# Peptides against a protein of PDB entry 3ZOQ: the designs that were tried, part 18

Target 1, 223 residues: chain A of PDB entry 3ZOQ
Amino acid sequence: QLLQDSWWNQLKEEFEKPYYQELREMLKREYAEQTIYPDSRDIFNALHYTSYDDVKVVILGQDPYHGPGQAQGLSFSVKPGVKQPPSLKNIFLELQQDIGCSIPNHGSLVSWAKQGVLLLNTVLTVRRGQANSHKGKGWERLTDRIIDVLSERERPVIFILWGRHAQMKKERIDTSKHFIIESTHPSPFSARNGFFGSRPFSRANAYLEKMGEAPIDWCIKDL

## One batch from the design tools (peptide; made by RFdiffusion4, then SolubleMPNN)

Design b1_p10_4_s2 (from b1_p10_4, 3 letters changed)
Fold by OpenDDE base, seed 3:
Structure b1_p10_4_s2 (fold): chain B 223 residues (1-223), chain A 10 residues (1-10, ends at bonding distance)
Amino acid sequence: as target 1 above (223 residues)
Amino acid sequence: PPPEVADQPD
């Protein structure tokens, strides 16, 4: 079984579909012939760390970091010991200004994932040095289905949608049940146009508290 | 990269 039971029950039919079989065969070639990120064992880490039932918050990314040792199968997250990418630095700056957390000495967001923050990229693999190289290969159909099954869930979810790419997924979200937090992307090219001061972390926790759920401890401890 | 931009490190 590829996924834990809660996700498997929601997604098992997708893995049997032709598009995913074609994607899998493509990925086999790519991993054999090219340097692909993340490690093949880490592709589904977002679903491994956060069960379907435990999802409280979703943060959508585009595709994995394409540098050596960076990607760990979680949107915006990097492995410990890796220099924080510019967007992640801005995420931590907003975190500090929003709720007073210290900037961690690493870039791993695994602590968020373990608390019910689904750190999902829309595309789950990338070639080394080639951003969006696996765009339009089938991942978007699977990740759209992940959004759909979360939208269909009765227990509310908070979707954090940074930038236009993530915001295009809003049409798939039942806003009568679920909460949306939107701003510009944390990228240096867009962060000053609305990401900074958007306070997504405190806003997410305010929704969780209103629903009678435990808030996320967004503060990341040093390693 | 920002969203929809290729060939950038972030």
Scores: peptide ipSAE 0.009, ipTM 0.588, DockQ to the pose 0.207; fails the geometry check
Fold by OpenDDE base, seed 1:
Structure b1_p10_4_s2 (fold): chain B 223 residues (1-223), chain A 10 residues (1-10, ends at bonding distance)
Amino acid sequence: as target 1 above (223 residues)
Amino acid sequence: PPPEVADQPD
């Protein structure tokens, strides 16, 4: 099976649908003919690191970083040794101001993923140097289903929705059961308009504590 | 270009 059991049980029917088969065939061509990110083995890393049952927090991104060695299948995250992108730098600045974490010497958010932070992009692949090149090819339907099955889950989830693109998914979330943290995007173009000072990390942990869940250790150790 | 996501030319 493509995914671990908890996600497979929720999503197996999607992988049999025509839209996903078409997406898969497109991706086979793309990976053969173009440089595509992330590595094909890393496409579902968000679901590999965070099981369906272990999801505590969701952070939505748009699509993967399109530069060499950057994307690792987790929203906003970059592989160790990669320069932190501007949005990620702002995420760490807010993290420092919110809860006092030091700025890590790398950009890997794998430690969050392993704690139950689903770092999901709405589109899971991209051509090198061509942002949103795989938009509207079928990923959004799958990732919408991921949001739906999380919304249907009895145990509450915290959705962190930075910017309008992520906030458009709010209509799919049962807000009577799940918690939403909204702000402007961490991008340099929007961060000063509400992302900075939004304190998403402490707010997420406050909700987790209220639910009787272990908080996330948001602080990232140096490598 | 989603205007919010500047890390990646949208």
Scores: peptide ipSAE 0.018, ipTM 0.596, DockQ to the pose 0.254; fails the geometry check
Fold by OpenDDE base, seed 2:
Structure b1_p10_4_s2 (fold): chain B 223 residues (1-223), chain A 10 residues (1-10, ends at bonding distance)
Amino acid sequence: as target 1 above (223 residues)
Amino acid sequence: PPPEVADQPD
């Protein structure tokens, strides 16, 4: 199966829809003709690392990093040995100020994903050097459905929505059941306008504790 | 890039 059983049960109907078949055929051409990121095997890593039932927190990104070796199918995350992008550096600065974690020597957020942090981009692929090149090709419809099925879940979820693009998804979230943490984006262009000092990590853990859930260990060990 | 800026590396 392409996905873990819990996600397959929630998303199987989407994969049969014409839009997803068209997306799949587009992606086959793109991967054949262009350099596309992430690797095709890594596209669904967010769903592979975090099952539908294990989702505690969602962090929405826009699309994958478009540089060589960066993207690993997780929002904001980069493979070990890759220089931390500016937004990720700011995420770690806020993490340090919020809860005292050391800044890791790498940019992999896999440890968060394994604890129930769904690191989801709204678009799951990108052309090398061309940000948003796969925007409007069908990914948004699938990832909207991912948000919808999480919103429909009885067990509460915490949505961390950084910047306007992520915040546009708020209309799909049942705020009677689910918690939302909003701020400006961690990008250098917006971080000083509200991301810094927003304390998303401690706030997320405070909600988890109120729900009787184990908090996330947000601190990332060096490799 | 921030969500509003498409032509940036991040």
Scores: peptide ipSAE 0.009, ipTM 0.592, DockQ to the pose 0.186; fails the geometry check
Fold by OpenDDE base, seed 5:
Structure b1_p10_4_s2 (fold): chain B 223 residues (1-223), chain A 10 residues (1-10)
Amino acid sequence: as target 1 above (223 residues)
Amino acid sequence: PPPEVADQPD
């Protein structure tokens, strides 16, 4: 009962598979011997905040922030009180230009998650100061399954795929049912090449409204 | 971290 029922029903078989058991054993060692982010209790926050049935939008990230206190178990999100990373700042800049939201005084995207925005990293843990240190250890197989079961869902999902890493997952998405919004990554290194002006938030809401669903309130209140 | 940068926290 690691996950809420809706996700558990979709993913329970994965947790019994050898790859995940091996991943788990690795993580046990890593958390014991290294500083690993996020906190072990926060690893599955994306799934905790957004049930399988409630997913409206998916935003894929790579792996967690690897600095102290940053990672929140949600892609691109940082805990309150933590300085907004550059990519997140750019996300908020685009948000402001897209739909007029003010820049929040924090970087927590929990409000999005609670509305059905699955903020999923493809890799869910990282060693302090070592980006992608847990790449290829099993997380990708689980998160691929997450994408797969969402793709298989009858109720449409909007996938926002920023950058090549996320876009590599598009082959797993049934575009006959689901919508994909693609642009360059919000990173300062790529944002000006297409992320800015891509208007993913209004576009996502346009799809939601077309489907007769409530749009996401993307604007984040100050804390 | 962004996919474009292997050693950045973002």
Scores: peptide ipSAE 0.020, ipTM 0.644, DockQ to the pose 0.212; fails the geometry check

Design b1_p10_4_s3 (from b1_p10_4, 4 letters changed)
Fold by OpenDDE base, seed 1:
Structure b1_p10_4_s3 (fold): chain B 223 residues (1-223), chain A 10 residues (1-10)
Amino acid sequence: as target 1 above (223 residues)
Amino acid sequence: APPEVEDQPD
């Protein structure tokens, strides 16, 4: 099946809906005729690495990186050997200032995903060199449902919402049950207006500890 | 607040 059991139980009905069927047909054509990122097998990597039940933290992105070899199906993350994009560099700078982690020599956030950090983009595919080229094609409806089923989960989740795009999803989150960390986006154009110094990593771990859960080891080892 | 800008590929 497309997803592991815990997510499939939550999302299987979406995949049968007309909007997703149309999205799938569009994607088939796109992958056949255009260069699309990430690899089709990596589209749902965020859900593959982090099961529904294991989600502790959610970090929302917009859409995948649109350069060769970059996107690996995780928000803000790039494959090893790929130059760190500016936003990711700023994420690591904040990580260093927040909790003292060294800046890794790569940009893969897989270690976060494996610990329960859902690295979800709202749009899960993109054409090469064309940011937001797959916006409004159906992904947002699916990813909204992902947010919804997490919001409905009894066990609380921490949502890290960087920038306006991610923060627009706040209305879908039950703030009586879940914890939200908000700041400006890590982009060089906005990071100095609130992202730097926001300390999302220590704040997330503090909340996890209050919940009686193991904190995230945010520090990333070199490869 | 300044607008969010997509990261460049390189």
Scores: peptide ipSAE 0.035, ipTM 0.726, DockQ to the pose 0.114
Fold by OpenDDE base, seed 4:
Formats: C-alpha cells, sequence, structure tokens
Structure b1_p10_4_s3 (fold): chain B 223 residues (1-223), chain A 10 residues (1-10)
C-alpha cells in the first residue's frame, strides 16, 4: 500500500476518488516529461516519517523547493549538504532566540519529523524552477483531508501556521481540541513583521507539556 | 502585510 497503516486507514478513500486519479495521471506525465521535485519516492515523506497516531505538531508549507537537490518531501527542510534557504535560515534564527538552539550546519528537519512534527506542504510536487506549478491540480484536496482527519482526531494536535496561506487552513481545525500558533511567514519579506519573536517552538512545547506529552527536542545537531 | 514568497533555489 501507498502509506503506513495509520495514514492509509484515514486516507485510502481519497486515493480512489477521481480527483486523485487525475492527479496521479498528471504526475505520471510531469515526471516523464519534466524535472519534478521531490523524487517521486519522497513525495509522501512527511507521512512516512510521522504516522497519523504520532503527530504532535503540524507545520504547513506551500509547495516544495524547486531547485536541484533541495526538496526531500518535508516542508521547509532541505537535504544535508544543501545551502539553507532564506526562510529556513530565519526559522533557525528564531529557534536560537526562542530556546537557545545552535544553528545547525545543515538544513534537514528529519529529526523533527521523527519526533512527531508533521512537515506538510499543501502541494506536494513542483516543476523545476517553477514555484506553484502544480497548484490547483488536486494536492490541496488531499492535504485538506489530511488536516481534516487530524482535526477529527481525539488526541490534540498543535498547528503552526506561518503566513496567510497556512492560516487559511485554520477554519478546518477544531480549536476546541487543537492548538494553533500563528505568525507571519519566516520569509525575509515578512519575518520582521511578526515571525521573529513569535517563539513557536517554546509555545508548542508548552502546549505539549500541558497535554502530558513529551516536548519536542527542536535543537538540531550538526552532521 | 507584504506578500509571502517561496524561497529561491539560488
Amino acid sequence: as target 1 above (223 residues)
Amino acid sequence: APPEVEDQPD
């Protein structure tokens, strides 16, 4: 099957729907005719690293990085050896100021994913050099369902919503059960307008502790 | 608020 059992139980019906079938056919053409990121085997890495039951925190991104070797199927994350993109640099700056973590010498957020941080983009593929090239092709319907089934989960989730795009998903989240952390986007164009100083990492851990759960070790070790 | 822009590969 395509996904882990816990996610498959939640999403299997989506994969049978016409919209996803059409998306799949589109992706087959795109991967055959264009350079598409991430690697097709990495598209669902966010769901592979973080099971449905293990999700503690969700960080929403827009779509994957569109440069060579960057995207690894996790929002904001880049493979080791890849130069940290500006938004990610700002994320690490806030991490340092928030909870004192050192800035790592790489940009991989896999350690977060393994601890229950779902690093989900709303669109899961992109054509090389063309940001948002796969917008409106069906991914948003699937990822909306991912948000929905997490919202419906009894065990609370913390949603970190950076920027307006992510914040548009707030209406899908049951705030009677789940927690939302909102700020401007970490992009250099918006970070100084609210992202810096928002302290999302300590706030997320505070919520986890209130729920009786282990906090996330947000600090990333050098490789 | 300024627009949010995806990071460039650079």
Scores: peptide ipSAE 0.038, ipTM 0.736, DockQ to the pose 0.127
Fold by OpenDDE base, seed 3:
Structure b1_p10_4_s3 (fold): chain B 223 residues (1-223), chain A 10 residues (1-10)
Amino acid sequence: as target 1 above (223 residues)
Amino acid sequence: APPEVEDQPD
């Protein structure tokens, strides 16, 4: 099966639907004819690192980085050795100001994923050098379903929604059970309008502690 | 609110 058991139980019906089969066929052509990111084996890394039951926090991104060697199937994250993109730099600046973490010498957020932070893009693939090139091709329907099944889960989830694109998903989240942390996007174009000073990391941990769960260790060690 | 744009990697 494509996914580990906990996610498979939630999503298996989606993979049988026509929209996903059409998406799959499109992706086969794209990966054969174009340079597509991330590596096809890394598309579902967010779900591989963080099981359905282990999700504590969700951070939504738009689509993968479209430069060589960058995307690793996790929103905002880049492979070790890759220059940190501007939004990620701002995320680390806020992390430092919020809870005192040092800025890591790499951009991999895998340590967050392993602790239950689902780093999900709404679109999971992109053509090299062409941002949003796979928008509207079917990924959004699958990732909407991921949000839906998390919203339906009785154990609470914290959704961190940076920017308008992510915040459009609020209507899918049952706020009677789940918590939402909202701010402007960490992009240099918007970070100074509300992202900086929003303290999403300490706020997320405060909710986790209130729920009797272990907080996230947001600090990232150097490699 | 001002427009919000995702990063466009170099």
Scores: peptide ipSAE 0.038, ipTM 0.723, DockQ to the pose 0.171
Fold by OpenDDE base, seed 5:
Structure b1_p10_4_s3 (fold): chain B 223 residues (1-223), chain A 10 residues (1-10)
Amino acid sequence: as target 1 above (223 residues)
Amino acid sequence: APPEVEDQPD
């Protein structure tokens, strides 16, 4: 509920809207009656780690991992000690091939988030074992607004859109100001069809440097 | 294009 001031200023109106109130009531029931991920305190971790003003890059996911201990409120990221999911492994493989980073011994992308990489899922909660169980319940309206307010921001943003779901958001992005990196999804089902070799990390940094901004240190240290 | 499937827990 409590967000950084920069996000609160952008999103406060959404939280007052009926759809969000209904979503909140739904979530209260879900968290009470079901096992929901991530932990309720972690739902907005993407916004907690990366303020509105500090966003340099956005990486869109669908919804949280639905297994125990996995989701930490950041797209594609898993808590330390959790086995890296296949898509995340492929992300790290591309990272290694792209800019030479070693494969970390954990799957936490918090270091990216702290540098201005908004790791946003379009849906921010999920029932255990039930992918997309909270789809269409109101999260998409909020996260669309997040995309919108970033698109409206004067300072440019880099949007990394892996797969068709994320790419559907392209229409909400002002490409006259913002840069989009598109490829197939890092999922094993699609990674070989364009994700591998897409070099999103070096491309993102090249744009950041062109804009006079510090590049992202994409390399993740072992824990 | 191949279907996009979310990662499943092991």
Scores: peptide ipSAE 0.031, ipTM 0.706, DockQ to the pose 0.127

Design b1_p10_4_s4 (from b1_p10_4, 4 letters changed)
Fold by OpenDDE base, seed 4:
Structure b1_p10_4_s4 (fold): chain B 223 residues (1-223), chain A 10 residues (1-10)
Amino acid sequence: as target 1 above (223 residues)
Amino acid sequence: PPLPVEDQPD
């Protein structure tokens, strides 16, 4: 079984569809012939760390980091010991300004994932040094379905949508049940145009508290 | 405007 039970029950039909079979065959070739990130065992880490039922917050990314040792199968997250990418640094700057967290000495967001923050990229693999190289190959159809089944869930979800790419998914979200937090992307090219000062972390926790759920401990401890 | 990339060089 590819996924844990809660996700498998929601997504098993997708894996039997021709588009995913074609994607899988493409990935087999790519991983055999080129350096692909993340490690094939880490592709679904977002779903491994955060069960379907445990999702409280979704943070959408585009595709994995394409440098050596970076991608962790979680959006924006990097493995410990890896230099924090510029967007992640800005995320931590906003985190500090929003709720007073110290900037951690690493870039792993696993602690968020374990608390119910689904760190989902829309495309789950990338060729080394080639951003968006696996765009349009089938991942978007699967990840759209992930968004859809979360939108259909009775228990509300908070969707954090940074930048236009993520915000294009808003049409798939039932805003009568679910909450949306939108801003510009944390990238240095856009962060000063709305990401800084957007306070997504305190806003997410405010929604969680309103729903009677435990807030996320967004602060990340040093390793 | 084009979408900013999250993974940017220094």
Scores: peptide ipSAE 0.031, ipTM 0.698, DockQ to the pose 0.192
Fold by OpenDDE base, seed 2:
Structure b1_p10_4_s4 (fold): chain B 223 residues (1-223), chain A 10 residues (1-10)
Amino acid sequence: as target 1 above (223 residues)
Amino acid sequence: PPLPVEDQPD
């Protein structure tokens, strides 16, 4: 099976639907004819690192980084040894100001994912150098379903929604059970308009503690 | 033209 059991039980019916089969055929052509990111084995890394039952926090991104060696199947995250993109640098600046974490010497957010932070992009693939090149090809329907099944889960989830694109998913979230943290996007174009000072990390941990759950250790160790 | 607000610049 494509996914671990907890996600497979929630999503298996999606993979049999025509839209996903069409997406799959499109991806086969794209990976054969173009340079596509991330590596095909890494497309579902967010679901691999964070099981359905273990999700505590969701951070939504748009689509993967489109430069060589950057994308690793986790929103905002880059592989070790890769220069931190501007949005990620701003995320770490806010992390430092929010809860005092040092700026790590790499951009991998795998440690968050392993603790229950689902680092989900709404679109899971991209052509090299062409942002949003796989928009509207079927990923959004699958990732909407991911949001839906999390919203339907009895155990509460915290959704961190940076920017308007992510915030458009708010209508799919049952706010009677789940918590939403909203601000402007960490991009240099928007961070000073509300992202900085939004303190999403401490706020998320405050909710986790209120629910009797272990907080996230957001601080990232150097490699 | 400027990038969209949520684009990830180089």
Scores: peptide ipSAE 0.031, ipTM 0.688, DockQ to the pose 0.260
Fold by OpenDDE base, seed 5:
Structure b1_p10_4_s4 (fold): chain B 223 residues (1-223), chain A 10 residues (1-10)
Amino acid sequence: as target 1 above (223 residues)
Amino acid sequence: PPLPVEDQPD
């Protein structure tokens, strides 16, 4: 099967639907004819690293980085050895100011994912050099379903919604059960308008602790 | 203030 059991149980019906079949056929053509990121084996890394039941926090991104070697199937994350993109640098700056973490020498957020931070993009593929090139092709329907099934989950989730694109998903989240942390996007274009000082990491951990759950170790070790 | 841009860079 395509996904681990916990996600498969939640999403298997989506993969049988015509929209996903059409998306899949489109992706086959795209990967054959264009340079597409991430690697096709990494498309669902967010779901691979963080099971449905283990999700504690969701951080929504838009679509993958569109440069060579960057995207690894996790929102905002880049493979080790890849220069940290500006938004990610700002994320780490806020992390440092928020809870005192050192800036790591790499940009991989896999350690967050392994602790229950679902690093989900709303669109899971992109053409090289063409941001949002796969917008409106079917991914949003699947990722909306991911948000929906998490919203429907009894065990609470913390949704971190940076920027307007992510915040548009707020209507899909049952705020009677789940907690939302909102701010401007970490992009250099918007970070100073509210992202910096928003302290999403300590706030998330405070809620986790109130729920009797282990907090996230947001600090990332050097490689 | 600059408008938020959420496009991911190269």
Scores: peptide ipSAE 0.031, ipTM 0.686, DockQ to the pose 0.131
Fold by OpenDDE base, seed 3:
Structure b1_p10_4_s4 (fold): chain B 223 residues (1-223), chain A 10 residues (1-10)
Amino acid sequence: as target 1 above (223 residues)
Amino acid sequence: PPLPVEDQPD
């Protein structure tokens, strides 16, 4: 099967639907004819690192980085050895100011994913050098379903929604059970309008503690 | 080339 059991039980019906089969056929052509990111084996890394039951926090991105060697199937994250993109640099600046973490010498957020932070993009693939090139091709239906099944889960989830694109997903989240942390996007174009000082990391941990769950260790060690 | 989507304006 494509996914681990916990996610497969939630999403297996989606993979049988025509929209996903059409998406899959499109992706086969794209990966054969174009340079597509991330590597096809890394598309579902967010779901591989964080099981359905282990999700504590969700951070939504839009689509993968479109430069060579950057995307690793996790929102905002880049492979070790890759220069940190501007938005990621701002995320680490806020992390430092919020809870005192040092800025890591790499941009991999895998340590968050392993602790239950689902780093999900709404679109999971992109053509090299062409942002949003796979928008509207079917990924959004699948990732909407991922949000839906998490919203339906009885155990609470914390959704961190940076920027207007992510915040459009609020209507899918049952706020009677789940918590939402909102701010402007960490992009240099919007970070000074509310992202800086929003303290999403300490706020997320405060909710986790209130729920009787272990907080996230947001600090990232150097490699 | 355009910035990644995450680095674009809201």
Scores: peptide ipSAE 0.028, ipTM 0.665, DockQ to the pose 0.918

Design b1_p10_5_s1 (from b1_p10_5, 8 letters changed)
Fold by OpenDDE base, seed 2:
Structure b1_p10_5_s1 (fold): chain B 223 residues (1-223), chain A 10 residues (1-10)
Amino acid sequence: as target 1 above (223 residues)
Amino acid sequence: SALAEKAAKD
């Protein structure tokens, strides 16, 4: 996949490294032999929708949804027409309570991505029905680099870190320049332990306003 | 748990 120039400039050295070449060869085999999500053309959708320079907010996920038609290359997001997964439903519940947005009739977060919300998973592919099946295959090294180059950016970024997995990346973020919003994960198993009431959307917009930037319109229109 | 969070995402 071709990346935007801004991301290419930041990541080109990674793509030349042996680990990424090995990852690429692995992925070629996986896509040929297994059902892999998302579609290979959608793997880098997070970077396609949100350029390096346009990133305002980062929301970290673990790996893509592993059910048919769900994953679209954006963390927590599902394609239109797909039932909203439990965590996404909770995200929308918090969004409604936080800033009054209606619950959309779909689960696509593309509108966030287009406004500068980088919806990044740490692992960008998965086998059908096998969560974390591509863990430890090289994606984490690339996505760590994505976090690193954003951390090194002079223009501040807001990192929203839901759950322990995302929060492990906090050590890579220069908190002298960037803002962190942390809570438990939106999963039904953890949402009541801190995610609900965490108000990440209003807090993110408050930081953006302090920086003199336009806030995110988090409300999602029905399709 | 991380496992529970993963399961709920799916």
Scores: peptide ipSAE 0.024, ipTM 0.641, DockQ to the pose 0.394
Fold by OpenDDE base, seed 5:
Structure b1_p10_5_s1 (fold): chain B 223 residues (1-223), chain A 10 residues (1-10)
Amino acid sequence: as target 1 above (223 residues)
Amino acid sequence: SALAEKAAKD
């Protein structure tokens, strides 16, 4: 709730805007008529786990996993017990090569979120089996505002932007205050073109240390 | 979740 309060103060005006009301009405219909992921209570998990003030790092995703039981409201993350998607496997491979972490036996990135890694998708819901089905429905405007208010924050943030979709948000980030780590996407289709060897985890921690902040413990324990 | 409730069906 405390974590929610900080975001509420930043975003409350958005929730009152017509676009969000329209989005909400759309979502009501979608959740009633379709199988939508994540669970409605998990939509804002990224904000629930990482308060506005506690954000150290942002990792942008596109939209939630659209398979059963996968999405948990955190970019790239899957619920415990769920098979790690290919992109996530590659993230862990890079993590291992970058800083020596073991590959966890699950795909939950909640431990990152709890340390200040905002695992934000630009679109926060999806229909089962239909990637990007909720694109252009209003989420992007809200998540743009999330990026904006973080960019406006005086305390620096590290934005990790994997792939072109995330990198399109660079224009919203004040690079005079904030740091950007860019590479190709961890997807098997792009990971070998720059994601592997990009060492985003050590680079992020290096920035945090320069700022006098505690680094992220990126290593994930087995469950 | 207050935030989730704002987006969720009432």
Scores: peptide ipSAE 0.024, ipTM 0.685, DockQ to the pose 0.026
Fold by OpenDDE base, seed 1:
Structure b1_p10_5_s1 (fold): chain B 223 residues (1-223), chain A 10 residues (1-10)
Amino acid sequence: as target 1 above (223 residues)
Amino acid sequence: SALAEKAAKD
């Protein structure tokens, strides 16, 4: 079954609900009247790269980067050729210290997504230069449902929850079945308070191995 | 994609 179909089967009812129709109408206006990121065709890239059944790990972000050319539809990820944002730089620093990966010369996390790492923002669009400008407009209800249907899945998932915003979703996750990795956020404002040294990558792979699944190759190749 | 189009284009 196609990747799109697997998520469609899980989420189709949401797209028919009034809240999403209102969100859709808002987005139509926003994309017509404002500069919105990511490109409208990239909004659901996280679901395109990682099917419902192929999800092994979830990494939650808040909302997309709001600068030109940055947002890729994947949490924390930036398009090739874009300077790595501070949080992403810290992610790669932890990756290096955790499992010895080199710092890549780009910021695309597509290779993670293709391996089953769902890079999901809770809000999937943003106005240029206006962080959280689309907060509270309906995305959170949809992305909550994404978390819910993953929590309901029989095959276990690993949720990596960096910072308080992501950790607020823990109540939606069946922790008797799924694994949670928590730390402070990789942001420069919080990374030194627990993110560095948290070793989320090796820990995630340890859980995958316990489940009899292939680990993630977290190391990112240069372009 | 169908999902993206439904969200922002249709």
Scores: peptide ipSAE 0.023, ipTM 0.590, DockQ to the pose 0.027
Fold by OpenDDE base, seed 4:
Structure b1_p10_5_s1 (fold): chain B 223 residues (1-223), chain A 10 residues (1-10)
Amino acid sequence: as target 1 above (223 residues)
Amino acid sequence: SALAEKAAKD
């Protein structure tokens, strides 16, 4: 897949490392022998929509949705026409309560990505119906590097870390330079324990304003 | 920014 120059400059060395070569060979087999999500052309959509230099906010997910037609290569996002997963519904509920946005009639977060919200999963592929099936195969090393190079960037970034998995990445983030918004995960199993009322969207925009940057328009228009 | 002429492995 083609990357934007800004990401290529940051990640080019990773793609030549043995771990990534092994990951690539694994993925070739997986896509040939199994149903893998997202489509191979969509794996790096987060990087395609949001250049390294344009990142304002990072929202970390774990791995892609593993149902048909769901995964879009963006964390928490689903393609238009796909039923909103429970976690995404809760994200929109919090969005509505936080800043008054209407609940959209679709689940695509592309509008966020285009504004500088990097919607990154730590693992970028999954087998159909098998959550975490590609865990520990090399993606985490690459996505750790993505976090690292963002942490090293001079221009500050806001990291939104929902749940323990995402919060484990906090140690890689220079908190003297970057901002972190933490809460429980938007999953129905955890949302009432801190996600609801956490107001991550208004808080992110408050940080952006303090940095002299344009806020994110988090409200999503109907299609 | 524009897409790089260089491609990742995937």
Scores: peptide ipSAE 0.022, ipTM 0.625, DockQ to the pose 0.020; fails the geometry check

